# Designs tried in a protein design run: peptides against a protein of PDB entry 3T7K. Part 146

Target 1, 248 residues: chain A of PDB entry 3T7K
Amino acid sequence: KAEKILARFNELPNYDLKAVCTGCFHDGFNEVDIEILNQLGIKIFDNIKETDKLNCIFAPKILRTEKFLKSLSFEPLKFALKPEFIIDLLKQIHSKKDKLSQININLFDYEINGINESIISKTKLPTKVFERANIRCINLVNDIPGGVDTIGSVLKAHGIEKINVLRSKKCTFEDIIPNDVSKQENGGIFKYVLIVTKASQVKKFTKLINDRDKNETILIVEWNWCVESIFHLNVDFTSKKNVLYQKK

## One batch from the design tools (peptide; made by RFdiffusion4, then SolubleMPNN)

Design b2_p22_3_s3 (from b2_p22_3, 10 letters changed)
Fold by OpenDDE base, seed 2:
Structure b2_p22_3_s3 (fold): chain B 248 residues (1-248), chain A 22 residues (1-22)
Amino acid sequence: as target 1 above (248 residues)
Amino acid sequence: MEEYEKRNEEELEKAEEYEKSL
């Protein structure tokens, strides 16, 4: 069926998209539309796997979903597109207008608002955002919204090697892991990095660390600090936004 | 096409609700 529909075009584009969707196309596509998209070099995957070499995300806007946040870790992310690209493409292809020799849809007209070429270009960097920030080991409280697995998976995609889950009510100083990074010459490395949900946790962890390791550097942030860092593909250590405690 | 558009509107609403919970 797809071949018969596409036979009216003299030339078919190859978009070379390996995509995931978030906030759109949850129920997928019908069999004919999947085959049409495949013939146009558009392959949609249900889940993110490194082996698939994903290069695209479809979403209506910037979202805080696991898929969206992880898409910014693609190597590279080539395109972040609105679902209207697929809709308009399929509308043009299913149109009975006899004289369409070519598909006239430009990918650049469907960019997600706020994902610009500056963000896309940073996905070509050889390092991940938290790797560039010298954050390799992080402590994460077990009561984080979204769950430690989802949050941990996003953080790992962005260069955090080790996630230590803290049982906030029962943890001791010995349960807190250091951010074990070799001192590179040019940046204030935080020995202890923690993501917390409550002011009471800030008070607890600052006390535990300062009582046992008084002179060490501490960074305690909210999840939103990580999200903003991902959306910008840059950690701004000058910003106090979503920073709950900082000791340099 | 209209079926995809409608489903996408419903999915966007769910995604926005999920984001408010995080």
Scores: peptide ipSAE 0.347, ipTM 0.888, DockQ to the pose 0.841
Fold by OpenDDE base, seed 5:
Structure b2_p22_3_s3 (fold): chain B 248 residues (1-248), chain A 22 residues (1-22)
Amino acid sequence: as target 1 above (248 residues)
Amino acid sequence: MEEYEKRNEEELEKAEEYEKSL
């Protein structure tokens, strides 16, 4: 069916998009529209898998969803586009107007506000954001909003190798894992990195660590610290925003 | 097309509500 609809165009673009959607197209597309998009080199996937080599996200704006945060880990993310790109494309294709020689839709006109070329360029780096920051092993409290699986999956996509889930009420010092990274000369490596939800957890973990390992470096942050680091594809260790405790 | 637009408005609202809960 799609071939008959597309036969009115003399030339078809190949957009070469392998995309996921968030905050749009939850119910997907009808079979004809999927076939049309496929003929234009647009493949939409329901879930993120590394094997699919995804390069695009559709979203109405910057979102804190798992899909959006993980899309910034694509290798590279080529495009972050508004859903209006697909809508306008399909509107043009389904229009009964005269034989159009070409589809005149530019991807750059549909860029998500705040995802600029600087962000896109950082997705071409050979390392992930937390890897560059020497954060490989973290401790995560079990009562984190969004759940440890979702949060953990996002953090792993961004270069955290090991996530230790702490039972906030029952954990001891022995339950806290060190951030096992080789000392690099040019950046303060934190031996203990923790993501927490409450000030009571800060007091607990700082006491446990300082009583048993007094001379070690500690970073305790909120989830928002991770989100801001992902959105910038850079960890700013000079910022105190969303940092609950820091010992260098 | 109008169906996609309407559904996307509803989905954006849900995503924004979810973000406020995090």
Scores: peptide ipSAE 0.342, ipTM 0.885, DockQ to the pose 0.842
Fold by OpenDDE base, seed 3:
Structure b2_p22_3_s3 (fold): chain B 248 residues (1-248), chain A 22 residues (1-22)
Amino acid sequence: as target 1 above (248 residues)
Amino acid sequence: MEEYEKRNEEELEKAEEYEKSL
C-alpha cells in the first residue's frame, strides 16, 4: 500500500535514521505508515540495542527518560528530532491535494531544543563521558528513585563498567567498592564514587570511608549530577552543583 | 495523524510524571 502512496513522488529522500522514541509514538505506527517511513530510510526501534547502530532519538523535548539519556551515548547520535518531523512528513505524504513532485521536509527544522552541534559532536568521541572522567566503578544506593536497574543501565551506556548496589541501611565499609582506574596523569581520580539520595547516607558513607581509609579521595553525588554530566557530555569537576561531598 | 498527535500529548504527560519520580 505504501508503494502506491509514494509512487506520486518522482524522488524520495533517504533520511538514514535508525531511531528510538521517547515521550512520543509509544503505540507505534500503523502498518502503512511504518512501511512509508521504512521507504524513506526511517527505521523505528522499540528498544535500544547496540547491534542496531541507532543514530537518532525522537522526543518532544529534552527528557530524563532512560531512552533519552541513553541516546546521548549513541556512536554517533546524528539527530535528536521532535516528533513533528514524522507528523509533518506523513501529513505531506498522505495529502491528496498537492501535486508535489518531491517531499519537502528538512530534518534540521525539527531539532530538539537544547541539543546543539556541540553535544552532537561529543557523541563522535571514541570514549564515553564517565570513561573520560575516570569513573569506572561506582556505588549506588538501593533506594534510588527510578530503580537501580534503570539508573545502572544508563550509567553503563555512558562508560561505567561496574555498579555496586549498596543496601543503604545495612551496608558496611566492606560493601563499598573502589573506583579502580589506572592513574592517568591529567585527572583527579576519586577512589570512592557514590550516588546517594539522602543527607543521612552522606554522613554514613563519609564516616565509614574516613574511619577505615582516611586519606582517600571521595565523591558523593546526587543522580542529577550524572544527568547534567550526560546532557553536557562532559563532567565538570569544578562545579559543586549536585555534589553532596567531595574530598580531593 | 490527529491520533498520533493526541497520543503524543498523553505520552508526554506520562513521561513528565515519570521524570518527577526520578
Scores: peptide ipSAE 0.342, ipTM 0.886, DockQ to the pose 0.867
Fold by OpenDDE base, seed 4:
Structure b2_p22_3_s3 (fold): chain B 248 residues (1-248), chain A 22 residues (1-22)
Amino acid sequence: as target 1 above (248 residues)
Amino acid sequence: MEEYEKRNEEELEKAEEYEKSL
């Protein structure tokens, strides 16, 4: 059926998109539209798998969803596009106007606001954002909104190797893992990195660490610190935004 | 097409609600 619909075009673009969707197309596409998209080199996947070599995200805007945050870890992310790209494409393709010899849709007209070339260029870097920041091992409180699995999966996609889940009410100092990064000469590696949700946790963990491991470096942040770092594909250690406690 | 547009509006609302919970 798709072939008959596409036969009216003399030339078909090959967009070479391997995409996931977030905040759009949850129910997917009908069989004809999937076939059309596939013939245009647009492959949409339900889930992120490294093996699929995903290069595109469809979303209406910058979102804090797992898929969106992980899309910034693609190698590279080539395109971050609004769903209107697919909608307008399919509208043009289903149009009975005989005079359309070509599909006239430019991908650049559908860029997600705030995902610029600077962000896209950083996805071509050989390292992930937290790897570049010397954050390998983190402590995550178990009461984090969104859940430790989702948050942990995003953090791992961005170069955190080990996520230690802390039971905030029951944890001791021995439950807190150090950020075991080989001392590269060039800068302040935080020995303890923690993501927390409330000020009481800051007080607890700072006490536990300072009582047992005095003079060590501590970074305690909110989830928003991680999100902002992901959205910029850069960790700004000069910013106090979303930093709850810092000891250098 | 209208069906995709409508569903996408509903999905965006759900995504925004989810983001408020995070």
Scores: peptide ipSAE 0.344, ipTM 0.887, DockQ to the pose 0.872

Design b2_p22_3_s4 (from b2_p22_3, 6 letters changed)
Fold by OpenDDE base, seed 2:
Structure b2_p22_3_s4 (fold): chain B 248 residues (1-248), chain A 22 residues (1-22)
Amino acid sequence: as target 1 above (248 residues)
Amino acid sequence: MEKYKKEIEEELEKAEEEESKL
């Protein structure tokens, strides 16, 4: 059925999109529209898998969703597009009025506001954002909103190799893992990196660490510190925003 | 086409609910 609809075009673009959607197209597409999109080189996936080599996200705006946060880890993220791209594309294709020999839709007209070339360019870097920041192993409190699995999955997508979940009420110093990064001479490496939710945890963990491992470097942040780092694809160690405790 | 437009408005609200948890 899609072939008959597309046969009116002399040439079909190949958009080469492997996409996920967030904040749009939850109910998916009808069979004909999926077939049309596939013939245009647009493949939409329900879930993020590394094997799919995803390069695109559809969203109405920048969203703080798991899919959106993970899309910034794509290698590269080629496009972050508004759903109107697909809507206008399908509208043009289903239009019987236009004797159009070609599909005239430019991807650049549908870019998500705030996802600029600077962000896209950073997704082409050989390293992930936290890898570049020398953050390999983190401690995450178990009472974090959003859950340790979702947050952990986002952090792993962005170069955190090891996530240690701390039972905030029961944990001891021995439960806290060091950020085991080889001493590269040129970067402030924090021996202990922790994501916490409340000031009482800051007091607890700073005491535990300082009592047992004196003079070590400590970074204690809120989840928002990680989110801001992801959205910028850069860790700003000069910013105090969302930093609860820092010892250099 | 109108189907997909309406779905986007409804789904944006659901996405904003997800954002509230992260």
Scores: peptide ipSAE 0.402, ipTM 0.918, DockQ to the pose 0.802
Fold by OpenDDE base, seed 1:
Structure b2_p22_3_s4 (fold): chain B 248 residues (1-248), chain A 22 residues (1-22)
Amino acid sequence: as target 1 above (248 residues)
Amino acid sequence: MEKYKKEIEEELEKAEEEESKL
């Protein structure tokens, strides 16, 4: 069916999109529209898998969703597009106006506001945002909003190799893992990195670490510190925003 | 076409609910 609809065009664009959707198209597309999109080089995936080599996200705006946060880890993220791209594309293709010899839809007209070339360029870097920040192993409190699995999955997508889940009420010093990064000459490495939700946890973990491992470097942040770092694809260690405790 | 437009509005609300949890 799609072939008959597309046969009216002399040339078909190949958009070369391997995309996920967030805040749009959860019910998917009808069979004809999927086939049309596939013939235009647009592949939509339900879930993020590294094997799929995803390069695009569809969303109405910047969203704090698992899919959107992970899309910033794509290698590279080529496009972050509004769903209106697909809507206008399909509308043009289904139009009965015989005079359309070509599909005339430009991807750049549908960019998500706030995803600029500076963000896109950083997704071409050989390293992930937390890898560049020398954060390899983190401690995460088990009572974090959003859940340890979702947050852990986002953090791993962005270069954190090991996530240690801390039982906030029961944990001891022995439960806290060090950030095991090789001392590369040119960056302040925090020996202990923790994501916490409460000021009481800051007091607890700072005491546990300082009592047992004196003079070590500690970074305690909120989840929002990670989110801001992801949206900027940069860790700003000069900012105190969402930093609860820092010892250099 | 109208289907997909309505779905986007409803799905944006669901996405904002997900944002509230993260």
Scores: peptide ipSAE 0.401, ipTM 0.918, DockQ to the pose 0.843
Fold by OpenDDE base, seed 3:
Structure b2_p22_3_s4 (fold): chain B 248 residues (1-248), chain A 22 residues (1-22)
Amino acid sequence: as target 1 above (248 residues)
Amino acid sequence: MEKYKKEIEEELEKAEEEESKL
């Protein structure tokens, strides 16, 4: 069916998109529209898998969703597009009135506001954002909103290798893992990195660490510190925003 | 086409619910 619809065009673009969607197209597409999109080099996936070599996200705006946060880890993220791209493309293709010899839709006209070339360029770097920040192993409190699995999955997508889940009420010093990174000449290395939700946890963990490892470096942050770092694809260690405790 | 537009509005609400949890 799609072939008959597309046969009216002399040339078809190949957009070369391997995409996921967030905040749009949850119910997916009808069989004809999927076939049309596939013939235009647009493949949409339900879930993020590294093996799929995803390079695109569709979303109406910047969203704080698992899919959107993970899309910034794509290697590279080539395009972050509004769903109107697909809508206008399919409208033009289904239009019987226009004797259009060509599909005239430019991806650049549908960029998500706030995803600029500076962000896109950072997705071409050989390292992930937390890898560049010398954060390999973190401690995460078990009572974090959003859940440890979702947050842990986002953090892993961005270069954190090990997530240690702390039972916030029951944990001891022995439950806290060090951030095991080799000394690099350029960059602050924190021996202990923790993501917490409450000021009481800051007091608890700072006491536990300082009582046992008095001279060690500590970074305690909110989840928002990680989110801001992901959206900028950069960790700013000069910023105190969302930093609850820092010992250099 | 109208289906996808309505769906985007409904999906934005669900996405905002996800954003409220993360």
Scores: peptide ipSAE 0.402, ipTM 0.917, DockQ to the pose 0.839
Fold by OpenDDE base, seed 5:
Structure b2_p22_3_s4 (fold): chain B 248 residues (1-248), chain A 22 residues (1-22)
Amino acid sequence: as target 1 above (248 residues)
Amino acid sequence: MEKYKKEIEEELEKAEEEESKL
């Protein structure tokens, strides 16, 4: 069916998109529209898998969703596009009125507001954002909103190799893992990195660490510190925003 | 086409609910 619809065009663009959607197209596309999109080099995936080599996200705006946060880890993220791109494209293709010899839809007209070339360019770097920040191993409290699995999956996509889940009420010093990174001369390496939800956890973990490992470096942050780092594709160690405790 | 437009408005609300949890 798609071939007959597309046969009216002399030339078809190849957009070379491997995309996920968030805040749009949850019900998916009909079979004909999927075939049309595939013929235009647009592949939509339900879930993020590293093997699919995804390069695009569709969303109406910047969203704090799992898919959107993970899309910033694509290698590279080529495009972050509004869903109107697909809608206008399919509308033009299904239009019976115009003897259109060509499809006249430009990807750059549909960029998500706030995802600029500076963000896109950082996704071409050979390292992930937390890898560049020398954060390899983190401690995550088990009572975090959004859940340890979702947050852990986002953090792993952005270069955190090991996530240690702490039972905040029962944990001891022995349950806290060090951030096992080689000493690089120019990077503030924190031996202990923790993501916590409340001030009582800061008091607990700072005491446990300082009583047993008195001279070590500690970074305790909120989840929002990670989110801001992801949206900027940069960790700013000079900012105190969302930092609950820091010992250099 | 109208289907996909209506779905986007409803799905944005669901996405904003997900944002409230993360």
Scores: peptide ipSAE 0.406, ipTM 0.918, DockQ to the pose 0.835

Design b2_p22_4_s1 (from b2_p22_4, 10 letters changed)
Fold by OpenDDE base, seed 4:
Parts: C-alpha cells; sequence; structure tokens
Structure b2_p22_4_s1 (fold): chain B 248 residues (1-248), chain A 22 residues (1-22)
C-alpha cells in the first residue's frame, strides 16, 4: 500500500533518521504510515538502545523526559525535530491534489526551539558531558524524584560510570564513594560528588565527609545541576546555580 | 481529520510529559 502511495513521486528523500519520540506519538502510527516513513528512511523506535544508533528525537519542545535527556547523548544527535515534521510529511504524501513530483519538506523548519547547532555539534565530541567534567562516580540519594534507576540511566548515558545510591537516613561515611578519576593535570577533580534533594542531606553528608576526610573536595548539587549540564552539554563549574555545597 | 486528532493527542502527551518531568 505504501509503495502505491509513494509511486506518484519521482524521487523520494532518504532522511536517514533513527528516532525516538517523547511527548508525541505515544500510540505510534498506522501500518501504512510506518511503511511510508520507513521508505523515506525514517525509523521510529519505542526505546533507546545503543545498538540502534539513534540520531534523532521527536518532541514538541525541550522536555525533561528520560528519552529527551538521553537523546542529547546520541553519537551524534543529528536532528531534534518537532512532531509536525512527520505530520506535514504524511499530509503531503497522502494529498491527492498536489501533482508534486517531489516531497518539499525542510528538516530545519522543524527544529526544536533551543536545540541549536552548538548543542548538536557537542554531541559529535568523542566524550560525554560528565566524562569531560571528570565526574565518573557519583552518590545519588534514594529519594530522588523520578527514581534512582531512571536518573541513574540518564547520568550513565552522559558518561557517569558508577552510581552509588545512598539511603539518606541510614548512610554512613563508608557508604559514600569517591569520584575515582585519575588526576588529569589541569582540572580540579571533586573527590566526592553527590546529588541530593534536601538541605538536611547537604548538612548530613558534609558533616560525614568533613569529619572523616576533612581536606577533600566536595560537590553537592541538585538534579537540576545535572539537567542544565545535559541541556548545555557542558558543565560550568563557575556557576553556583543548583550547587548546594562546594568545597574546592 | 486523523492528523487533527494526532495534533490533539500530542498536546495531551506534552502535558503528561511536563507533569512527569524529571
Amino acid sequence: as target 1 above (248 residues)
Amino acid sequence: SYYEKLKKEIEEELKKAEENSL
């Protein structure tokens, strides 16, 4: 059926999109439209798998969803597109009126606001954002909204290798892991990196660490610090935004 | 139309995605 619909076009674009969707197309597409999209080189996947070599995300705007945050870790993210791209494309293809020999849709007209070429270019870097920041091992409180598995999965996608989950009420100093990164010559490495949700946790962890390891560097941040770092694909250590405690 | 429904669904999904933001 798709072939018959597409036969009216002399040339078909190959968009070469391997995409996931977030905030759109939850119920997917009908079989014919999936086939049409596939013929145009648009493959939509339900879940993120590294093996699929995903290069695109569809979303109506920048979102703080697992899929969106992880899409910024794609290698590279080629396109972040509004769902209207798919809608307009399918509308044009199904239109009987237009003796269009060609599909005339420009991907750039459908870019998600705020995902610019500067962001896209950073996804071509050989390292992940937290890897570049020398953050490889973090401590994550167990009461984090979204859950430790989801948050941890996002962080891992962005170069954090080890997520240590802290039971905030019961944890001791021995439960806190160091950010075990080989000292690169030029960068201040925080020995302890923690993501917390409450001021009481800041007080607790700073006390535990300072009482046992007084001279060490500590970074305690909110989840929003991670999100901002992901959205910029850069960690700004000069910013105090979403930093709850810092000891250099 | 099918596509008008799809647009409406996207608006609803967007709202849900915002509510479930990390």
Scores: peptide ipSAE 0.593, ipTM 0.957, DockQ to the pose 0.935
Fold by OpenDDE base, seed 5:
Structure b2_p22_4_s1 (fold): chain B 248 residues (1-248), chain A 22 residues (1-22)
Amino acid sequence: as target 1 above (248 residues)
Amino acid sequence: SYYEKLKKEIEEELKKAEENSL
C-alpha cells in the first residue's frame, strides 16, 4: 500500500532519521504511515537504546522528559524537530489534489525552538557534559522527584559513571562516595558531588563531610543544576544558580 | 480529519509531558 502511494513521486528524499518521540505520537502511527516513513529514511523507536544509534527527537517544544534529556546525549543529535514535520509530510504524501512530482518538506523549517546549532554542535563532542566537567561519581538522595532510576539513567546518559543512592535519613559519612577522578590541572574537581532535595540534607551532608574530611571540596546541587547543564551541554561552575553548597 | 485528531492528541500529550516533567 505504501509503495502505491509513493509511486506518484519521481524521487523520494532520504531524511536518515532514527528518532524517538516525547510529548507527541504516544499511540504511534498506522502501519501504512510507518511504512511510508521508513521508505523516506525515517525510523521511529519506542525507547532509547544505545545500539540503535539514535540521531533525532520529535517534541513540540523543549521538555524535561527522560527522552528529551537523554536525546541531548545522542552521538550526535542531528535534529530536534517538531511533530508537525511528520504531520505535514504525511499530509503532502496522502494529498490527492496536487500532482506533486516531489516531496517538498524541509526538516530545517521544523526545528524545536531553543535547540540551536550551538547545542547540536556540542553533541558532536567526543565526551559527555558531566565527563567534561570531571563529574564521574555522584551521590543522589533517595527521595529525588522522578525517582532514582529515571534520574540516574539520565545522568548516566550524560557521562556519570557511578550513582550512589543515599538514604537521607539513615546515611553516615561512610555511605558517601568520592568523585574518583584524576586531578586535571585546569578543572575544578569536587571530591564530593551530591544532588539533594532539601535544606536539611545540605546541613546533614556538609556536617558529615566536614567533620570527617574537613579539607575536601564539596559540591551540593539541586536537580535543576543538572537539567540546566544538560540543556546547555555545559557545566558552568561560575554560576550559583541551583547550587546549595560549594566548597573549593 | 485523521491529522486534525493527531494535532489534538499532541496538545493533550504535551500537557501530560509538562505535568510529568523531571
Scores: peptide ipSAE 0.593, ipTM 0.957, DockQ to the pose 0.935
Fold by OpenDDE base, seed 3:
Structure b2_p22_4_s1 (fold): chain B 248 residues (1-248), chain A 22 residues (1-22)
Amino acid sequence: as target 1 above (248 residues)
Amino acid sequence: SYYEKLKKEIEEELKKAEENSL
């Protein structure tokens, strides 16, 4: 069926998209439209797998979903596109207007607002954002909204190797893991990195660490610090935004 | 139309995605 629909075009574009969707197309596409998209080099996957070499995200805007946050870890993310790209493409293809010898849809016209070339270019870097920031091992409180598994999965996609989950009410100093990174000459290394949800946790962890390891560097942040770092694909250690405690 | 339904579905999904933001 798709072949008959596409036969009216002399040349078909190959968009070379391996994509996931978030905030759009939850119910997927009909079989004909999937086949059409496949013939145009557009493959849509239900879930993110590293083996699929995903290079595209479809979303109506920048979202704080697991899929969107992880899409910024693609190697590279080539395109972040609005769902209107697919809609307009399929509309043009299904249009019975005999005169269209070519599909005239440019994917660059459908870029998600706020995902610019500067962000896209950073996805071509050989390192992940937290790797570049010398953050390898973190402590995460167990009461984090979204759950430790989802949040942890996003952080791992962006270069965190080890996530230690802290039971905020019961944890002791011995439960806190150090950020075990070799001293690199050009970057502030924090020995203890913690993501917390409450001011009471800041007080608790600051006390526990300072009582046992007085001279060590500490970074305590909100989840929003991680999100902002992901959205910019850069950690700005000069910013105090979403930083709850910092000891250099 | 099919595409008007898709647009409406996207609006609903977007709302749900915003409600479930991390």
Scores: peptide ipSAE 0.591, ipTM 0.956, DockQ to the pose 0.935
Fold by OpenDDE base, seed 2:
Structure b2_p22_4_s1 (fold): chain B 248 residues (1-248), chain A 22 residues (1-22)
Amino acid sequence: as target 1 above (248 residues)
Amino acid sequence: SYYEKLKKEIEEELKKAEENSL
């Protein structure tokens, strides 16, 4: 059926999109539209798998969803597009009115606001954002909104190798892991990196660390610090925004 | 139209996605 619809066009574009959707197309597409999209080189996946070599996300705007945050870790993210791209494309293809010899839709007209070439270019870097920041091992409190698995999965996608989950009420100093990175001469390395949710946790962890491992470097941040770092694909250590405690 | 329904569904999904933000 799709072939008969597409036979109207002399040439078909190959968009080469391997995409996930967030905040749009939850119910998916009908079988004919999926076939049409596939013939145009647009493949939409339900879930993020590394093996699929995803390069695109569809979303109405910048979102704080797992899929959106992880899409910024794609290698590379080629396009972040509004769902209107698919709608307008399918609308043009199904239109019987115009003897269109070619599909005339420009991907650049459908870019998500705030995902610019500066962000896209950073997804081509050989390293992940937290890897570049020398953050390899972190401590994450178990009461984090969204859950440790989801938050941990996002952080791992962005280059954090080890996530230690702290039971905030029961943890001792021995439960806190160091950020074991080789001392690169040119980068401020924090020995202890923690993501916390409450001021009481800051007081607890700073005391535990300072009492047992004096004069070590400590970074305690909110989840929003990680989100901002992901959205910019850069860690700004000069910013105090979402930093709860810092000892250099 | 089918596409007008899809646009409304996207508006509803967007609201849900914002409510479930990390």
Scores: peptide ipSAE 0.591, ipTM 0.956, DockQ to the pose 0.903

